# Designs tried in a protein design run: peptides against a protein of PDB entry 4PN1. Part 211

Target 1, 261 residues: chain A of PDB entry 4PN1
Amino acid sequence: KIEMNFLNKPIVPDTTKVISNFLTHYLITEPVEHVEIEAKLGTLIDLETQNRFEFPVMNETILNPEFNLRTRFESDMTASEHKYLNEFLNQAFRDSQKPGRLPFAYKHTKQVDLFYETEDNSRDKIRVSKNQSDNQVLACVKKRRVADLFLYCPNDAFDIRISISDELPVSMPSGNQQPSLTRLKDRVGYVHQEIKIDLTKTTQNDPVYDTTERHELEVEFGNIADLRDRAQKAKDGMEAPLFRRVQLFMDNVRILRREHS

## One batch from the design tools (peptide; made by RFdiffusion4, then SolubleMPNN)

Design b1_p29_3_s3 (from b1_p29_3, 11 letters changed)
Fold by OpenDDE base, seed 4:
Structure b1_p29_3_s3 (fold): chain B 261 residues (1-261), chain A 29 residues (1-29)
Amino acid sequence: as target 1 above (261 residues)
Amino acid sequence: SEEQERFFKGLKERAERDEEAREEAEAAE
């Protein structure tokens, strides 16, 4: 018989603990009502050098928010990288349909996001999301970025931003108000074990800025209620369920990073 | 704990800095 270690108990990596603590705070301690929790693949840019951030570490590392590292995060990849990931996920989808596996769900959506200024001139814009096919309003929200946790991944092509956002439902802008920004989203979504993986091609039309195209990959917790329940249990001293869910989430993120590394 | 307070204070401060630095288009992310 083999044992996993000399205590014969699972060991939780610090990464899992830190992220779990991070999530617990915004799920339970200072709860965000309409919380969205996602990880985006991208690049940490050093504001001083304008190059990828460099840190003397050799593995995935959560950057300590106590330190102002003067970084920005660019949630983008090349079209070729995006295509590769799409093909990879398509294959993963197909493989998951085989007997004995838990299947992916798949959804392809085309959406237009219209952004409107708020009366208070807040940075938090009102986003009206519509289906491109029928112009049906899907959502009208004010999205607020609450917190970001950054993972520097020196061995991978991408770094990770885990973001907590609040998507507050709001009333539709007046018919006389013009959008300040229009964003077209072509999104391919994969869901496995209630973790969402989205590949999004975004075309942004701005009257002030040139048209931009972005290719993004995001991983999102698809069941916030369950996650909140797990976080509550963690606060109550039973951390294992939360750790397992966070581990699953991060493993999916790691797979995606490694595949494209 | 004080450590936790520092951690989340750092997150808040970062969020504030990022918000201030965001362009209009990025702020609408």
Scores: peptide ipSAE 0.350, ipTM 0.805, DockQ to the pose 0.373
Fold by OpenDDE base, seed 1:
Structure b1_p29_3_s3 (fold): chain B 261 residues (1-261), chain A 29 residues (1-29)
Amino acid sequence: as target 1 above (261 residues)
Amino acid sequence: SEEQERFFKGLKERAERDEEAREEAEAAE
């Protein structure tokens, strides 16, 4: 007979607890109505050196938000890294179709995002998303970044930003308003156990700035209602369901951030 | 708790700093 430990009970890592607490706050305590919760792969940059942030730790570490560490996060990777991850996920997709596995779902989408200034000239822009094929409006939202939690990953190719956002549905901009920014998105999406993994190639056309291309990988909770239910149970003293869901999410993130060409 | 208060205060302050520092293109992200 094998036991997990001398208590014969699962041990919850601090990372799971901290993230669970973080999510519970914005799901239950101060609930965001149209919440999006995602992790992006990227690089923590030290604002003083403009290089990758360095900290004297040897493992995945949540940065304490109580301290201003003077960092920024670049949610970007090279085209080669992005291609490698795409190939990796394609193989994972194929393997998941085998008997005895839970299958991935796959979707390829192309959309254009048009960003408009608000009447109050706030930094929160209105995003109109359209299908590239027929230009039909898919969504019109005002996205607000609520909070970010940063994970420094010294042993991996990427650092992680877990973001809470509010995607507020809003009315279409006036017909006379020109977009301040256009963004073409080529997105390959994978879904496994209601965790969404998106590889996105973004081409940004700005009237003032040069055209830029970005390669992003994001991992998102695909079932917010279930997550909110788990968070509520956690507030009521039953934390295990939330911990399990967060652990699943983070394990997927950990797999992806370790993969590199 | 005081610990939780400090934690979420820090998150709020970081969000504010990041928003102020973002360029228009990044702010639309």
Scores: peptide ipSAE 0.357, ipTM 0.809, DockQ to the pose 0.361
Fold by OpenDDE base, seed 5:
Structure b1_p29_3_s3 (fold): chain B 261 residues (1-261), chain A 29 residues (1-29)
Amino acid sequence: as target 1 above (261 residues)
Amino acid sequence: SEEQERFFKGLKERAERDEEAREEAEAAE
């Protein structure tokens, strides 16, 4: 007997529409071939103050890319925050194993990322990812950041960057080439309804400086083919499937960015 | 639309600025 509203139809938030449009462009209109779409939790930093960006809004707000707001994004969080999120996701995982729920999948991966300069001296680096346990090559890619969409979240612990990247598979660097950078990644991955949630600890050894550790949380679309199909349908006038998928994605992001001790 | 063009132009410009600034390591993301 209860209806959602006076039209008895789902309402699509503007955030969903904007993000859907954003995704459709890079999936369909100007398609990125090897697209990766992820949201990272972090902090928008005002370049002028070097503090968290402040804007006179009281809710989740997509920053308009037409304006240069002089911000940068830090995807790093504290170890404490990262630990809390890990515990939170572990509990969510456990709860999802109960009857009547859709279960999480869980994976723990430790890898080494080796970065190489390209022969053409391009700004893009080749990343070779290897499994730490057996040194097997997991991937060799040249990653290009295509676009970023920033969400300012004044009420939450974190702001959000949604990134479109092109992960182009490339040939392995020549055997005589040395990596310019090596990073260790300890990743705990959770997958629910083909949405990937990764907690990553990245360790970088600097020969001059102390070892640095970064803590990141990312949410990624795990089924790009499905997403592209939905985006195509949206381009053809049937937007509902895409909206639903984006809404699901964003709801997961919203849950995570709100969680703090 | 003109609005869409401006939107994606802005995204492109931001991407270029971020690349120039190297504030984030693209390959490491």
Scores: peptide ipSAE 0.355, ipTM 0.804, DockQ to the pose 0.344
Fold by OpenDDE base, seed 3:
Structure b1_p29_3_s3 (fold): chain B 261 residues (1-261), chain A 29 residues (1-29)
Amino acid sequence: as target 1 above (261 residues)
Amino acid sequence: SEEQERFFKGLKERAERDEEAREEAEAAE
């Protein structure tokens, strides 16, 4: 008979514990009302060198927020990397449709995001999202970034930012108000076990600057109610359900960040 | 715990810095 270890119990990685604690805080302890929790693939940039941040570690490492490392995060990739990931996910989708697997769901969305200044000139802009085909309003929100947790991934093509955001539904801007910014989003979305994976091409037209295009990949918890329930159980001393969900989320992120063209 | 307090304090401070940096970057664009 083989046992897992001398305790014969599963071991939870520190990464899982730290992220679980992080999520529990903003789900339960100081709860964000309309919470969005996502991981973006990108690059940690050293503000002093303007190059990728370097740290003398050989593993996936959560950066300690107690220390100001003077970094920024660029949530972007090349068009070729984005295309490769799209093809990779398409294949994963196809494979998941086979008998004995849990299937992906797939959705392609083209939307326009219109940003409006608030009447009080607050820092938070109102975002109105519309479907490009029929101009139907999809959402009207004020999004606030609450917290970021950064993972330095020296062995992978991308670093990771896990973000807590508050998306507050708000009323539509007045009909006479013009948007300060318009963004076109072409998004392909994959959902597996309520984990959302989105590839987004964003085009922004600026009257002063040339058209900019960004390519992003995000992984999001698709069932916040379930996650909040798991976090509550964790606060009550039953951590296993939360750890399992966080592990699933992170494994998906780890798969994606290792892929490159 | 004191450790938890420092952790989440650091997150708040980072969020503030990142917001300032984003505003500066958007203003420069």
Scores: peptide ipSAE 0.354, ipTM 0.808, DockQ to the pose 0.561; fails the geometry check

Design b1_p29_3_s4 (from b1_p29_3, 14 letters changed)
Fold by OpenDDE base, seed 2:
Structure b1_p29_3_s4 (fold): chain B 261 residues (1-261), chain A 29 residues (1-29)
Amino acid sequence: as target 1 above (261 residues)
Amino acid sequence: SEEWERFLEGLKKEAERNEEAEREAREKE
């Protein structure tokens, strides 16, 4: 007979624990009311070299911002990388439709995001999202970035930023207001076990600058209520459900960040 | 722990810094 370790009990990796505690804080301890939790694939850039940062580590590592690492995160990827990931996810989608598997859900959306200045000229802008086809208002929110957690992934194509945001529903801007910025979003969304994976092409038209296009991949917790429940249980001493959910999320992220063209 | 609190504070600062950087980058594009 073989046992998993000398205690014959599961052990939780540090990454899972840290992220779980991070989530618990913003779900339970200092709860964000309209919380969005997403991971974006990208690159940690060294501000001095303008290249990908090189940390003296050999595996996935959560960075401690206390040390002022002098980095920036670039969530953009090349069109080629984005295409490769799209093809990869399409194949995963097809495979998941087979008997014995849990299927992906798929959705393709095109929307326009209009950004408006607030009355108090705060840093946060109001975002109005509309469907491109029928101009239906999808959302009107004021989004605030609350916290960013970075994972340096030296063995993979991408580093990871996990962000906590507060998306406060707000009233539509006054009719006399003009948007300060307009963005077109073409989003291909995949959902598996309530984990959302989105490939997004963002086009921004600027009257002064050339049209820019960004390619992003994000992974989001699709069931915040369930996650909050798990976090509450964790705070109450039962951590396993939260750990399992975080592990699932991170495994999906790990799969994606390893794939590249 | 104190270490954890410092960590969380750092994450907040990073969010602010990165959000600002993203805005600046988008405005320059």
Scores: peptide ipSAE 0.361, ipTM 0.829, DockQ to the pose 0.608
Fold by OpenDDE base, seed 3:
Structure b1_p29_3_s4 (fold): chain B 261 residues (1-261), chain A 29 residues (1-29)
Amino acid sequence: as target 1 above (261 residues)
Amino acid sequence: SEEWERFLEGLKKEAERNEEAEREAREKE
């Protein structure tokens, strides 16, 4: 007979524990009402060199911000990397449609985001999202970034930022207000076991700067209510459900960050 | 723990700093 360890009990990796505690804080302890929890693929950039930052570690590592690392996160990738990931996810989608598998859901959306200044000159802008085809309003929100957790991934193509945001629904700006910024978004979305994976091409037109295009991949918890329930159970002493959900989320992120052309 | 609280506070500060940096970067593209 083989046992998994000398206690014959599962052991949870530190990454899972730290992220679980992080999520529990903003779900239960200091709850964000309209919480969005997403991981973005990108690069930790050294502000001095403008290159990818290098840390003296050899595996996935959650960074401690207390040490003033002087980094910025660039949530972008090349068009070729983005295309590769799209093809990769398309194949994963197809494979998941086979008998015996849990299927992906797929959605392609094109929207325009209009950003408006607030009357109180708050740092947070109002974002109005509209469908590009019929100009239907999809959402009107004020998004506030609450917390960023960074994972340095020396062995992978991308580093990871896990962000907690508050998306507050707000009333539409007055008809006399002009948007300060407009962004076009072409989004391909995949959902598997209530984990959302989005590939987004964003186009921004600036009167001063040339038109720029960004390529982003994000992974999001698609069922916040369930996640909050799991977090509550964790606070009550039953951590396993939360750990399992976080592990699932992180495994999906780990798969994606390793893929590159 | 105190260490955990400092960690969380740091994450909040990082969010503010990075959000600003990202906004500036996008505006300067």
Scores: peptide ipSAE 0.358, ipTM 0.830, DockQ to the pose 0.660
Fold by OpenDDE base, seed 4:
Structure b1_p29_3_s4 (fold): chain B 261 residues (1-261), chain A 29 residues (1-29)
Amino acid sequence: as target 1 above (261 residues)
Amino acid sequence: SEEWERFLEGLKKEAERNEEAEREAREKE
């Protein structure tokens, strides 16, 4: 008979534990009320060299923020990479429709985001999201970044930022206010087992600067209530459900970051 | 643990720093 290990018990990788604890903190311990939890694919850039940072590690590594990392995260990728990922996800979608699989859900949205300055001139802007087709207001929020966890992935095309954000619903700006910034978003969304995977093309028109296009891939927990429940159980000593969900999330992220053109 | 608290504090600081950096980057685009 084969056993898992000398204890014959499952073990949890450190990455899973750290992320789980991280999530538990912002879900339960110091709960963010309107929490958004997402992972973005991107690149950790060395502020000194402006190139991808090279950490002396050989595998996926959660960075310790206690150190002056001297890095910034760029959540952008090339159009080619983005296209490749789109094709990859499309294939995954098709494959998931086969018998015996759990199917992806698919959604394509075009959105315009209008950013408004707050009256108190706070750093956080109000974002009004509208459907491009009918200008229906989808959301009006003040998004605050709460925490960023970085994973350096030396073997993959992308590094990962896992972010905790608070998306506070707020009242619409006054009708006389003009947006300080407008962004067009073309988003292709895939959902599998309540994990959202979004490919987003963002176009920003600036009167001063040239039009810029950004390509992003985001992975988000689609069921925060369930995640919060799992986190609560973890806080109460039953960690397995949370670990499993985090593992699922991270495995999806790992799949995606390995794919490149 | 104290170490964990420092870690969390670091994450908050990183979030602030990166958010600002991202904003600046977007504004310069």
Scores: peptide ipSAE 0.325, ipTM 0.821, DockQ to the pose 0.639
Fold by OpenDDE base, seed 5:
Structure b1_p29_3_s4 (fold): chain B 261 residues (1-261), chain A 29 residues (1-29)
Amino acid sequence: as target 1 above (261 residues)
Amino acid sequence: SEEWERFLEGLKKEAERNEEAEREAREKE
């Protein structure tokens, strides 16, 4: 008989613990009402060098912002990288349809996001999302970034930003308001065990600047209610369910950030 | 813990800074 360790009990990595505590805070302790929790693949850029940040570590590590590392995060990748990840996920989707596996769900959406300034001139804009095909309103929200947690991943092609956001449903802007910004989004979405993986091509038309395209990959918790329940249980002394869910999420992120063309 | 609270406060500040940085980057694009 083989045991896992000398206690014969599962051990939770520090990364999982920190992220779990991070999530618990914004789910339970200081709850965000309409919370969105997503990880984006990108690059931590050193503001001084404008190159990828270099930290003296050899593995995935959560950065402590207390040390004022002077970084910015670029949530973008090349078209080639994006294409590769799309192909990778397509294959994963196909493989998951085999007997004995839990299947992916797949959805392709094209939407337009219209951004409106708020009356109070707050930094938060109202985003109206519409389906490109029929102009049906999908959502009208005011999104506020609450917290960013950064993982430096020296061994991988991408670093990770895990963000807590509040997506407050709001009323549609008045008919007289013009959008300050319009973005076209072509999104390919994969869902596995209620973890959402989205590949998004964003096109922004600026009247002054040339059309720019951004390629993003994001991983999101698809069942916030379940996650909140797990977080509550963790506060009540049962941490295992939350740890397992966070571990699943992070493993998916780790798979994705390791893939490169 | 105090360390945890400082960490969380830092994450909030980072979110603000990064949001601003992202906005600036988009405006330069």
Scores: peptide ipSAE 0.360, ipTM 0.829, DockQ to the pose 0.644

Design b1_p29_4_s1 (from b1_p29_4, 12 letters changed)
Fold by OpenDDE base, seed 5:
Structure b1_p29_4_s1 (fold): chain B 261 residues (1-261), chain A 29 residues (1-29)
Amino acid sequence: as target 1 above (261 residues)
Amino acid sequence: MSKTSSLFFPSNEYPFDMGDNVTIQDILA
C-alpha cells in the first residue's frame, strides 16, 4: 500500500496558501465589488540594471509587497513567444476535445478599447470596449488597480504578476468627449474549468508611446462568485476548496510560464 | 526594433465559442 505521506493526506504548497490569503483579503476582508483576478506573464525588471531582476532564490517565490525591491513588471513578450504559446494552447485545446477529457472552449475577439478621462480628473480612466466588426459596445468600465502580487520565477521564461482590480461598470462618456487613447486588441481566449487564458496582441497608435505593439498572456479566474464562496469558506475555517481552486489556477500558470519558443 | 506581429491560429477544428467576456488589459498609466 502506498500513501502520500506519513499522514496520508494532501499537503498544500506554501505558495497556494499565500496566494489564497491574498485573494481572501480582497474577496472577503476588504471585498472588491467587481473584482477581476488575473495573472499576467511577463518580466520583473531591475530598475537599476534594466535587466531581469536577479533575486537570490532558486525557484518560484512570491515577493513581499511590503518591501521595495526596486523592480517594475513588464507584461509583455516577444511575438515569437506569443505565437508559440498560441500554438501550444491550440494543441492543448485539440487534445482536450478527446474522449475522457474536459474540453476547452475557445473564442477569438477583435476589439477596440477607447479610454476617456474622467470628469473628476481621477487617475482612473473610463474604458469603452467595442467589437471591431460591428462597433457594438462590449463594456464600459472604470478599472481600478487594487493590488498586485509578484512571483519571481527564475527557472521559467516568465515571471508572474497576479493583479486584483475593480472593474466598475460606468455610464458611457458624453458624446462630446474624445478618447485620450485608442487600443486595438486581437485576443484569442481559452477556457478550461472556468479558468480563462487569453493571448492578446495590443496595437496602440500613439506618437507618445514608443511601443506600438504588445503581446500579453493572461490567466484569469472565470468564476468569481465561486471563488468568493470558497474564500468565505476558508475564512470560516474550511480552506480546502479555496486551496484546490488556487492550486488549479497556479498549475495552469506554471504550465504556461514554462513554455517558450 | 523590428515590429514582429503575433499570428493567431484559431482552432477551426473545434469551434466551441463560450460567448464569454474577454479579459481586460491593464490601463497603462
Scores: peptide ipSAE 0.024, ipTM 0.454, DockQ to the pose 0.021; fails the geometry check
Fold by OpenDDE base, seed 4:
Structure b1_p29_4_s1 (fold): chain B 261 residues (1-261), chain A 29 residues (1-29)
Amino acid sequence: as target 1 above (261 residues)
Amino acid sequence: MSKTSSLFFPSNEYPFDMGDNVTIQDILA
């Protein structure tokens, strides 16, 4: 018989613990009521060099948010990379439909997002989301970025940003308000084991930025209630359920960030 | 407000128009 280690017990990767603690903070300790938790694939750019960030590490590394690293994150990729990921996920979808597998669900959505300034001129934005085909209102939320956790991934095609956001449902903006930004989203969404993977092409007119299109891949926890329950159990001394869910999430992220054209 | 609940099967083709390779900085969506 082969044992896992000299204790013959499962061991939790340090990355899983760090991320679990990060999530627990915003789920339980300082709870965000309408929390969204997602990972975006992109590139950490060193502001000094304008190249991909270089850190003296050889593998996936969570950057300490308490340090000013003078970086920016680009949540964009090339069209070819995005296409490759789409093909990859399409194949994964097909394979999951086979007997003995847990199937993906799939949805293609075309959405327009209208962003409005808040009355207090805060950093928070009101987002009105509409279906492009019939202008049906899908959501109206005041979205606030609460926290970010960055993973530097020198061996992979992409770095990762895990974001905590608050998406507070709010009433529609007054009719006299003009949107500060309009964003078209063409999104293909894949859901597997309540983890949502979205490929999104965003088109926007921005007076500040030269580019109007962005290609993004996002991985999101699709069941926040379950995640919050797991986080509460972790605070109560039962960490295993949370660790398992975070590990699943991160394994999906790790698969995706390694894929490129 | 209504939420889209329709499920589909993925196309074999890339569903998005092919854009340029210009990278933009992250903007809150």
Scores: peptide ipSAE 0.034, ipTM 0.443, DockQ to the pose 0.018; fails the geometry check
Fold by OpenDDE base, seed 2:
Structure b1_p29_4_s1 (fold): chain B 261 residues (1-261), chain A 29 residues (1-29)
Amino acid sequence: as target 1 above (261 residues)
Amino acid sequence: MSKTSSLFFPSNEYPFDMGDNVTIQDILA
């Protein structure tokens, strides 16, 4: 008979624990009210070399936020990489429709995001999201970035930024205000087991900057209430449900960041 | 992998994420 280890009990990877603790802090300890939790695929750039940073590690590594690593995170990818991931996810979607599998849900959305300055000159802009087809207002929020956790992934095509954000619903800007920024978003969304995977092509029109296009992939926790419940249980001494959910999330992220054209 | 149709077409433009030059506002957007 083979046992898992000398205790014959499951062991949780340290990565899962660290991420779980990070999430628990902003879910329970200092709770963000309208929390969004997402992982973006991208690249950690060394500010000195302007190339992908080369940390002295050989595998997926959570970077300690207490250290200034002199890096920036670029959440963009090439159109070819983005296309490849789209094809990959389409195939995954098809395969999940087979008997005995849990199916993906799929949605394609096109929206316009209009950003407005706040009266208080706060750093946070008001985002008004509208459907491109009918100009219906989908949301009006003030998004605040609360925290980031970076994963350096030397063996994969992408590094990861896990972000905690607060999306505060706010009133519509006054009709006399002009947007300071406009973004067109073409988004293909996949949902599997309440984990959202979005491929987004963004075109940004800025009066100060030239029109820029971005290709992003994000993975988001689709059920924050469930995640918060799991985090609370973890604080109460039952960590397993949270660890399992974080592991699922991270496994999906790991699958995606390993795929490359 | 069987070539599935992509909803996104290759762009010749390499958009560089402005990274840290992106105002916190742009990151939040």
Scores: peptide ipSAE 0.023, ipTM 0.432, DockQ to the pose 0.017; fails the geometry check
Fold by OpenDDE base, seed 1:
Structure b1_p29_4_s1 (fold): chain B 261 residues (1-261), chain A 29 residues (1-29)
Amino acid sequence: as target 1 above (261 residues)
Amino acid sequence: MSKTSSLFFPSNEYPFDMGDNVTIQDILA
């Protein structure tokens, strides 16, 4: 008989604890009402070298936000990498439909995001999302970035940014306002155990600059209410449910960031 | 507004584009 350890009990990785605490803060301690929690695959870029950041660690490491490492995060990837991930996720989808598995759900969406400046010149823009096919308004939100947590992943193709955002529903901008920015989004979404995985191609038409395309992969907590409940339980001394959900989320992220062409 | 070209999985391959929402029931039908 093999046991997990000398206690024969699960142990929680420190990474899971740190992320769980980060989430608990913005779910419970200073609660964001309309919270979005996502991880983006990308690259930590050293501002001095303009290359991928190099840190003297050998594995996945959460960066301390109190330190200015002179980095930026690039959430873009190559079309080839994006295609590979799409093929990978399609295969994962197919495999999940087999007996004895929990199935993926699949959704393909094409939307236009219109960004408007607020009347008070707030840094937070109003985003109006419309369906590309019929221009039906899907959402009108004021999205505010609340916090980021960066994971440096030296052994993987991608680094990770976990972001906390507030997506406050707001009224439509006045009819006299013109959008400051328009983005086309082509998104293929996969949902497994309430974890959302989105491959998004974003096209931005700039009147001054050439059309820019961005290829992004996002992993999002699809059930915030459940996550908030788990976080509350964690604050109350029962951490295991939160740790399990965070572990699931991070394992999905880890799978994806390791897959490369 | 011009539709963006998809770099995603070809529509003739599974799972393929069946519209804005594809449920398990829809793909198994």
Scores: peptide ipSAE 0.019, ipTM 0.492, DockQ to the pose 0.021

